# Designs tried in a protein design run: peptides against a protein of PDB entry 4XPM. Part 60

Target 1, 160 residues: chain A of PDB entry 4XPM
Amino acid sequence: VMLHSKNVKGFLENTLKPYDLHSVDFKTSSLQSSMIITATNGGILSYATSNNDVPKNSINEINSVNNLKMMSLLIKDKWSEDENDTEEQHSNSCYPVEIDSFKTKIYTYEMEDLHTCVAQIPNSDLLLLFIAEGSFPYGLLVIKIERAMRELTDLFGYKL
Target 2, 67 residues: chain B of PDB entry 4XPM
Amino acid sequence: DIKGTIAFDTHGNVIESTGVGSQRIEDIGDLSKVTLDAEGFAQVQGDSLLVHLYKRNDITLAVYTSA

## One batch from the design tools (peptide; made by RFdiffusion4, then SolubleMPNN)

Design b2_p14_3_s2 (from b2_p14_3, 10 letters changed)
Fold by OpenDDE base, seed 5:
Structure b2_p14_3_s2 (fold): chain B 160 residues (1-160), chain C 67 residues (1-67), chain A 14 residues (1-14)
Amino acid sequence: as target 1 above (160 residues)
Amino acid sequence: as target 2 above (67 residues)
Amino acid sequence: EFDEMLKELLARMA
């Protein structure tokens, strides 16, 4: 299976959109970042950010990307540890889900003042990672990432 | 009149909060322990507000009203 | 997503 970078990038950009609850007067902010990373090394295969005000090729852009790399690596490490920790898999930060008969887990992690959510794309070497502001409820992040993964069936079983 | 709402999952994580519900996130611990009827509903009187609870598919919605 | 839940709850409250 071949990953199409442009298609994946567009998908991730769409995931940045706020979650709007219609039944009540509540809408989240946009995601700060959305990424697909490798489960093995935490390398970023594709990413999207809502902060597009940084000039291209600027030092600030480089620092921003480097920050994402750092966060992705840290989250990958935490995810990897949790995947090998029975207690963590039963904590309030782990959500087992099933998509089209494929099982995976969604994890929520607090990163400084940010709310993050990560999940392994079923049977793949890939992780989907959402980064949001602290105002973004974890419950909605979980719902959001689950629904997003349902649109990534082409990546199910993807091996590096 | 509705004064606020809280929605939370089985992990106790907030899904949404509005109005006075945003000030009552700490209630989730207690609300999660409330015994619901066969249809998933309950009412809990707290301080000056009445809390109406409804749980369906692992999501609990709490609506705060004055009466 | 919560529309039906809210509607049902409101109906119960009535």
Scores: peptide ipSAE 0.430, ipTM 0.693, DockQ to the pose 0.848
Fold by OpenDDE base, seed 4:
Structure b2_p14_3_s2 (fold): chain B 160 residues (1-160), chain C 67 residues (1-67), chain A 14 residues (1-14)
Amino acid sequence: as target 1 above (160 residues)
Amino acid sequence: as target 2 above (67 residues)
Amino acid sequence: EFDEMLKELLARMA
């Protein structure tokens, strides 16, 4: 399996859209960020962010990217710890799911005032990570990331 | 389609509300009397909306949908 | 606090 940067980037950009509830009276915000990161080091392989008026090639842009790098690393560390902790896997912040014949877990983490969720792409060295505002319910993030992973079957079993 | 939500405690106090739920706080009295199944779930047909209920740890969440 | 409840309820609705 070969990862095509443009294809993955486009996919992640689409995940930024608000949760589609088909509702008139209720709507979530867009995700702040969506990323594919390595489970080993927390390195970002691909990412998408919502437009936030950050000039390109500016110091602020560099800082924002650095923040994403730090956040991805921190979340990877939390994920790694939980994957090795039976108790944490039975907490209300862990959602075991099955996609086709593959099993994985979705974890939710509070990062400052942000709501995040992360899941290992089944049998791969990759994690899918969503970062949203605190107003985005975790339950909807979980459903969103599960549905997103169902579209990433080509990445199942991907090893670095 | 989800139209709104209400969360309330055992005393009927609103914890949160969204969408049409914010306009249906008066429903709490009736919703609190609904018999839930063993898993804490129930459905109640309202005037034009279906109410989905889930109670856990003395907190009830109601989700209003068109169907 | 309601995140899991919402998830579970939505799953039940599906």
Scores: peptide ipSAE 0.390, ipTM 0.628, DockQ to the pose 0.404
Fold by OpenDDE base, seed 2:
Structure b2_p14_3_s2 (fold): chain B 160 residues (1-160), chain C 67 residues (1-67), chain A 14 residues (1-14)
Amino acid sequence: as target 1 above (160 residues)
Amino acid sequence: as target 2 above (67 residues)
Amino acid sequence: EFDEMLKELLARMA
């Protein structure tokens, strides 16, 4: 299986869009970041960010990328720990889901003032990671990532 | 005459909130314990507000009204 | 999804 980087990048950019409830006066912010990372080392394979118009190769760009790398690594570590912790898998921060007979789990993590959620792409060495502002409700964030993962069937079973 | 709304999942996590519902997040604990009818509906009288509940697919929607 | 839930609830309230 081969990753098509341009297609994945476009997919991640689309996940950044806010969630708008039309029947009520409610609309989320855009995601800050959306990433596909390795489950083994937390390395970023692809990412998208909102409102990050910085000059190419600038210090600000480097800092932003470094921040994403740090967060991805930290979240991967938490995910790895929780995957080996039965109690954490039954907490309010874990959502078991099934997509086309493939089982996976969605975890929510508070990262400072940010709301994050991560899920292993079924049977793969890849994680999908969303990072949002604290105003983005966890419940809706979970729904968002589940629905997004349903569009990544080509990555199911992907091994590094 | 909707005054606000709250939606939450089975973990008690907020999905959305509007109006007075945004100030009533603490109600989720009590609302999650309310017995619903066969169709997934219930009404609960609160502090001057009536709460209308509807649960479907593990998501609970609460609508606050004056009556 | 939530729009439909709200509509259904409103219908029940009516």
Scores: peptide ipSAE 0.468, ipTM 0.751, DockQ to the pose 0.895
Fold by OpenDDE base, seed 3:
Structure b2_p14_3_s2 (fold): chain B 160 residues (1-160), chain C 67 residues (1-67), chain A 14 residues (1-14)
Amino acid sequence: as target 1 above (160 residues)
Amino acid sequence: as target 2 above (67 residues)
Amino acid sequence: EFDEMLKELLARMA
């Protein structure tokens, strides 16, 4: 299985879009970040961020990227711990799902003032990670990431 | 279109109700027995209304719609 | 008080 970085990044950029409930007068904010990271080390393979209008190659941009790296690692560690904890897998923060006969779990985590959601791409060494503002409802994040994973079937079974 | 809502706790106590939900408090007994999916959701077809259920943190929300 | 739950439910309904 080949990972096409450009196509993946474009996909992640599309996931940044707000969740729009057209049937009602409600729309979320855009995601802050959307990433594919390794389940083993929490390394970022691909990512997309909302427009921050931060000058390119600025100190602020570098710090932002570094913060993203740190956050991804922390979430990976938390995910790894939960995957080895039966009780955590039955908490309200864990959502078992099945996509085309492939089983995975979606976890929601509060990270400071941010709402995050992470899920292992089925049978792979990869995690899909969404980071949103605190105003983004967790339930909507879960639905959003589930639908996103349904479009990543090419990554199912991907091994590093 | 939403016709009404009911929110109730694990003891069947009404937390809030709106619209037609205010007239269907008696449904709580049956709604509390409905099996929810892994995400805490369910749908129950009634007489003329469809009931959408969502339970989280010991609170159940029922939304009544025409379809 | 249940706006978030309602939004989540509405999202599922959509």
Scores: peptide ipSAE 0.450, ipTM 0.702, DockQ to the pose 0.398

Design b2_p14_3_s3 (from b2_p14_3, 10 letters changed)
Fold by OpenDDE base, seed 4:
Structure b2_p14_3_s3 (fold): chain B 160 residues (1-160), chain C 67 residues (1-67), chain A 14 residues (1-14)
Amino acid sequence: as target 1 above (160 residues)
Amino acid sequence: as target 2 above (67 residues)
Amino acid sequence: MFDEMLAELLARMA
């Protein structure tokens, strides 16, 4: 299976959209960032961000990307630690899910003033990572990322 | 499908209510005694309604849904 | 008034 960067980029951009709870007239903010990263090194394979006000090839853009790289690595490290910790897998910040008979776990992490969640794409070397503002409820992030992963079946089993 | 809600403080005072919750203010006494989990959540089966509880910052929110 | 709390609770219910 080939990872098509253009298609993935567009997909991630769509995940940035707010979560709308129509029944209670509640809508979140847009995600700050959405990424697919490697589970091995936390390297960013594809990403989307809501902050498009930064000029291309500017120092600010470079710094922004570097920040994403740093966050990606940190979250990957936390994820790796938790995957090797039975106790952490039973915490309230870990959500076991099953998609088409494939099992994975969704983890939520607070990073400074941001709310994040990450999940391994089933049987793959890839992680899906959402970064949102602190006003974004963790539970909704979990639902959002689960639904997103259901649309990434082509990446199930993807190995680097 | 939410049938109603009640929000109340640690003293049992109603902060707001909607739907069937407006008719179930009397439930606050019992709901306030429910043991919540470590995250502040609980679920209680009522008569014909299921009550979902969430407490944060001394405010308890009760959501009524069909059983 | 408590939309965020409601949203969080609904998410847990799912």
Scores: peptide ipSAE 0.404, ipTM 0.648, DockQ to the pose 0.399
Fold by OpenDDE base, seed 2:
Structure b2_p14_3_s3 (fold): chain B 160 residues (1-160), chain C 67 residues (1-67), chain A 14 residues (1-14)
Amino acid sequence: as target 1 above (160 residues)
Amino acid sequence: as target 2 above (67 residues)
Amino acid sequence: MFDEMLAELLARMA
């Protein structure tokens, strides 16, 4: 299985869109970031971020990328620890899900004032990571990332 | 699948309602008596709609769905 | 007002 960078990038960009409940007159903000990272090292393979009006090679761009790298690594570490902790797997911050007979878990993490969620793409060495503002409800993040993973079946079983 | 919602306090006072929930305020009496699980959740089959309950911090949210 | 509660409930329903 090969990663198609352009297709993945476009996919991640689409995940940034707000979650609109419609029936209850509620809509979230856009995600701040959406990433596919390695489960081993937390390296970013692909990412999308809101507010792309930052000049290229600017200090602001560098800082933003560095911030994403840092968050990616931190969340990967938390995920790795939780994957080896039965208690954490049974907490209210862990959501077991099944997609096309493949099992995975979604974790939610508070990162500073941001709401994040991460999930291993089934049977892969990859993690899908969403970062949102604190106003983005965790529950909707969970739903959003689950639905997103259902569209990433081509990455199921991807090994580094 | 959400058809409406009702939020009410421990006294049965309506805090907010939406959709079909606005027409089913009378359900609060029965919903308040439903035994919730350890996480504060429950499901109750109504006449035509399924009611999903979640209680946290003395506030109960009821969500009406078709299934 | 109860967006988080609704979201959590929906997540558990999924």
Scores: peptide ipSAE 0.423, ipTM 0.715, DockQ to the pose 0.393
Fold by OpenDDE base, seed 1:
Formats: sequence, C-alpha cells, structure tokens
Structure b2_p14_3_s3 (fold): chain B 160 residues (1-160), chain C 67 residues (1-67), chain A 14 residues (1-14)
Amino acid sequence: as target 1 above (160 residues)
Amino acid sequence: as target 2 above (67 residues)
Amino acid sequence: MFDEMLAELLARMA
C-alpha cells in the first residue's frame, strides 16, 4: 500500500477547519494541529498546523515541529497504555466506534491547556491525532475525528 | 444561540440549570414525557423557544434556543 | 459538567 504524502498532507490541512454549527450560531476554533503518527513509536508521518506564518527553516519552525514530536510521543504512550488497560477503555474518555465494519477506539486526552483526540486507523499501524485549544469540546473533537477517519479508508489495514 | 439549559434525572430532579433554564424548571414535567429517537434526541417547540433534548445514562439535558 | 452532552447535542442539531 502506497502512502501518498502530499494527498495526506492536504487532507490533514482540511481537517484544521473549525466545526461550524450554523443552526445554533456556534463555531469552534481551528485545530492547532492534525497528524498521522505511527502507533509503534509515535513518529510523525504527516502533519498540518494552523499557524503558517512561521518561516521555513527558522528556529521557530524547528521548535514548533519539535513540540509536535514531543506531543505525538506522549500521546502515543498514553494510547498504548490505555489499549492495554481494560478500565481505561471503559472510561468516559474512550469512545468505541465502527466504520464500515471496522472497529476502533477514540481517546481524548488533556495536554496542558490543550484538548487532544487520537484514534487508531482501523487495523493499521497508524494513529490520527487532533490537537485543539481548550475551548474545543471533546465531544465535537470525537465526532470530527470519526468523520475524518471515514475519509481515510485507503489507510485501513496499513502496516509499516 | 443558546438561551439556557436544564439537566434533570429520571425522577425529575434538577441536577443543573443555566440561563433561562433556571426559570423554567416547571418544564421538566412535560419534557420528561417527550419521546426520544433511537439516539436519545428530540426537539420540542415551546412558547418562544425551541427545546433540544438529549438523554444519556438516565440524565436528560434540555437546551433552550431561539428559532 | 455536561459539556460532552451539549457537544453531542449540538452535533445532532447541525
């Protein structure tokens, strides 16, 4: 299976868009970051960020990427622990879902003042990870990431 | 635009209320009798407000909105 | 306390 990096990058950029509920005049902020990482080591395969004003190859860009690397590793570790913990899988921070007969779990984690959401792409070695501000409700993050995964069927079963 | 909320249990006891919901506790009697869909949701037209209902794990949340 | 329920409800309203 070929992972088309540019197509994935564009997809992740699109996921950054706010969740807009016109019917109740409610709109979230944009996601800070959206990533596909490895479930094994937490390595970033692709990512998108809302702040695009950082010059390429600048110290600020390097720092931002390093921060993402750190967060991805931490979240991967939390995810790995929870996947091996029956109690955590039954907590209110775990959402079992089924997409086209494939089962996966969505986890929400508070990371400092940020709201994060992570899910294993079904039967794959990949995780989809959203990072948002604390004002972004977890429930909407869960719905957002579920809908996003439905568009990543080509990655279902992807093994490293 | 959300005008208020009411959360109540299966006995009709108020768990939480905000905004206009705090002034409409008497609505619980009627709201508790509303038939919910398979996902636990319903909408009920009130006097001047629309009430959105969601029930999960014996707790019902009512959200009052305009329109 | 009920932010998650509210979020879910809002999503259904959309």
Scores: peptide ipSAE 0.389, ipTM 0.570, DockQ to the pose 0.403
Fold by OpenDDE base, seed 3:
Structure b2_p14_3_s3 (fold): chain B 160 residues (1-160), chain C 67 residues (1-67), chain A 14 residues (1-14)
Amino acid sequence: as target 1 above (160 residues)
Amino acid sequence: as target 2 above (67 residues)
Amino acid sequence: MFDEMLAELLARMA
């Protein structure tokens, strides 16, 4: 399986868009970040952020990336622990889903004032991670990431 | 598919209503007695409408749908 | 003023 970095980056950028419920005139904020990370070490393979006003190669950009690295590692650790904890897999923060006969779980985590959700891309060494503001409803995050994973079938079974 | 809504507080006072919900305010008495799950949700079948309940911060929202 | 609650409820319905 070939990972096309440019295509993945564009995909992640598209996931940043708000969730728009036209029928009830409700729209969320944009995601702060969207990432594909390794399930083994929490390393970032690709990412997108909504704050593109930071000058490239600036100290602020470096700090922002470092923050993403820290969050990705922390969430990876939480995910790893939960995957080995039966009780956590039955909590209200775990959402089992099936995509094209592949089973995976979506986890929601509160990180400081942020709402996050993460899911293993089915049968792969990769995790998809969304980071949003606290105003983003968890239920909508779960739906958003589930639908996003359905578009990543090329990464199903991807091994590092 | 939403036919109407009712929002009410712990005392059964109507905060707002829309659509068929405005005609079903009398349902609040029964809806307030419905047992909610751990997430604060419940579903109740009515006559021809399905009622979806969500309670958060002492406010209950009821959504009426056809299915 | 209950847009977020409605959104969350709709999410659970989906």
Scores: peptide ipSAE 0.429, ipTM 0.735, DockQ to the pose 0.400

Design b2_p14_3_s4 (from b2_p14_3, 8 letters changed)
Fold by OpenDDE base, seed 3:
Structure b2_p14_3_s4 (fold): chain B 160 residues (1-160), chain C 67 residues (1-67), chain A 14 residues (1-14)
Amino acid sequence: as target 1 above (160 residues)
Amino acid sequence: as target 2 above (67 residues)
Amino acid sequence: DLDEMLKVLLERMA
């Protein structure tokens, strides 16, 4: 299935769903946000948020989007720095992964009280970004974004 | 009689926790060093609780029971 | 899968 704007949006919305472990009493909150951004400028190509209670075109919606833009830019900058820092790439906040024959890295970042996770879509100019509450375990967040990345093969190698 | 669980990755980050496991995240450091048998299992006596360990595909699961 | 892992571990515990 070819990815287009609507498909990507729907995909990101699906990633927001909480993780529910049925064998034990464990269930996470929904992700706050899920985004695909440019690695170059941190521009948002597509996004989904669990906070859809805000009326469309309202001031609150605009502010929410602006906040996402700010976070995207900050995380992109941190990611860019880490990609040029050998020490950071060997910290516990960096997960080298291989999807098929493509290699990428997953980074976890604490943003105030939020847990975030970002990864470059393999060989592309795009980043996948998850934002969750502080109660969302990092280990699970990493697994979540890795599995999501495996579903974005159509974007592998995408150049701006 | 499961009192709680913890699952963690090779970086020591939590994947899930329940029950008493949620209160014993600090155990991950020690649990990660436990030698597992050929099938990936181990048991560790921790204070009043028994910890059952199982590791597969870089994920370690700890189940806390009374004993 | 954690559910499967838990199942395996529980069986081992029994």
Scores: peptide ipSAE 0.598, ipTM 0.939, DockQ to the pose 0.916
Fold by OpenDDE base, seed 1:
Structure b2_p14_3_s4 (fold): chain B 160 residues (1-160), chain C 67 residues (1-67), chain A 14 residues (1-14)
Amino acid sequence: as target 1 above (160 residues)
Amino acid sequence: as target 2 above (67 residues)
Amino acid sequence: DLDEMLKVLLERMA
């Protein structure tokens, strides 16, 4: 099975959808952004955003994309630092997880007023990155990204 | 009657909160220390509310009721 | 999931 770029884009778009509980009155906002980036340079390979009001090729779109690029780079850098920091790996902001015998870590990061989480796709050179509003609880964000990664098995072991 | 809920993980991070639970996030610290029975249940009397706890698969759910 | 957990808890409560 091979994941094409459009399939990945569609997958990321689907991750934007809010979480809605049915038994209680709890519903999150949509994710602001969902991205697959390189672990090496923080380059964006694919992304989705919930803000579709910006016309294509407009200055506002360019600025929005540039903002995503900046955030991805910053998060990648912090992730890289944490991967080499034993103390950070044992903080409450780090969730070791295992998916189909593959081990990875989910990190939560506060970025200004946004809640973010990032995880290395198992044994790959890729990171999955979710960006949400501050109202999106971290515990749920972690669950969301873990479940998403379980659907990206085709990218496990992907090397650049 | 349910007055609110909180769900949290083993790191103490919120998964969801509703009603009065949204205003009692600070309870997580104490709730995480409560000893549960063999089935994963417990009840804790709060200030004015009763907290019903259920933990399964590293997720703790707290339901706040008036009694 | 959380809905199932809530169901179980509610059944225990009453």
Scores: peptide ipSAE 0.607, ipTM 0.939, DockQ to the pose 0.902
Fold by OpenDDE base, seed 2:
Structure b2_p14_3_s4 (fold): chain B 160 residues (1-160), chain C 67 residues (1-67), chain A 14 residues (1-14)
Amino acid sequence: as target 1 above (160 residues)
Amino acid sequence: as target 2 above (67 residues)
Amino acid sequence: DLDEMLKVLLERMA
């Protein structure tokens, strides 16, 4: 089944949902943002944000979108550097994973006071990017993005 | 009675924390070095609290109790 | 998942 743009947007919106561990008193905040961006230029193909209470076409909306664009570009650049750095690939901030025989890496990056993680969708020109508050544990963020990528098999091998 | 919990991965990154566990993130370094039994369990005395450990699939769960 | 792990651990503790 082809994953259309509308489906991708809905998927990303679902990834924003917080994690709730019912057995103990643990519940995260929602992700601040979830994006699919190009690995080449960091261009945003699709995105979702938790705070949608911003008037359309307002200066606040523009600033918010511009901030996402800036973040995506910065993270893409860092990702690109790390993909060519053996030392960084062996740090605690890099998680090699395998999904259905496809290999990829999950990187965690602290951006200002935010916790982020990014991963190349296997064999594609696309990156999946999560942005969360600083209170969102990195270990859980990694698990979250890995599980999300398992649902994006339609994008495996996608080339621009 | 459970006083708190910590779950962490093989990189030492937190997955979740509750109660006193949220105040003892620094324990991960030592807890990651604890020898587990064949079933993945261990107990470690930490000051006045007892830490119960269980590791499965590269995730370690620590539960803090008073005894 | 963590809920299952906690359940297992609690059973062991009992």
Scores: peptide ipSAE 0.596, ipTM 0.939, DockQ to the pose 0.911
Fold by OpenDDE base, seed 5:
Structure b2_p14_3_s4 (fold): chain B 160 residues (1-160), chain C 67 residues (1-67), chain A 14 residues (1-14)
Amino acid sequence: as target 1 above (160 residues)
Amino acid sequence: as target 2 above (67 residues)
Amino acid sequence: DLDEMLKVLLERMA
């Protein structure tokens, strides 16, 4: 099944949902944002945000989107640098993972007071990016994005 | 009685924490060094709490109890 | 998952 833009948007919306551990009293907040961006320029192809309190088409919404654009560009730049840095790839902020027969890396980055993680969709020109509050544990964030990528097999190998 | 929990990965990053575990994130460094038995279990006596450890795959779970 | 791990650990503790 081919993933259309609307389908991707819906997928990203679903990734915003909090994690609830039923056996103990543990539940996270929703992700602030979830995005698919280009690995080349950090351009946003699709995004979802839990902050829907801003009126649509308002100047505040435009500023919010611009902020996401800036964050995506910054994270893309960090990712690009780390992909060419052996030491960074061996830090506790880098998680090599294998999905089916495809390999990729998950990076965690602290952006101001936010917790973020980014991963290249295997063999593609695309990155999946999660932005969460500082209370969202990095270990769980990594698990979350790994599981999400397992649902994006249609994008594996996607080239711009 | 369970007083709290911590789960962490092989990088020492928290996956979840509850109760007193949320206040003992610094224990991860020491807990990650504990030798587990063949089934992945261990017990570590703390100050006033007993820590029960279980590791499976790349996740370590710690449960804090009074005894 | 974590729920299963907790179940196993609790059974061991009992």
Scores: peptide ipSAE 0.598, ipTM 0.939, DockQ to the pose 0.910

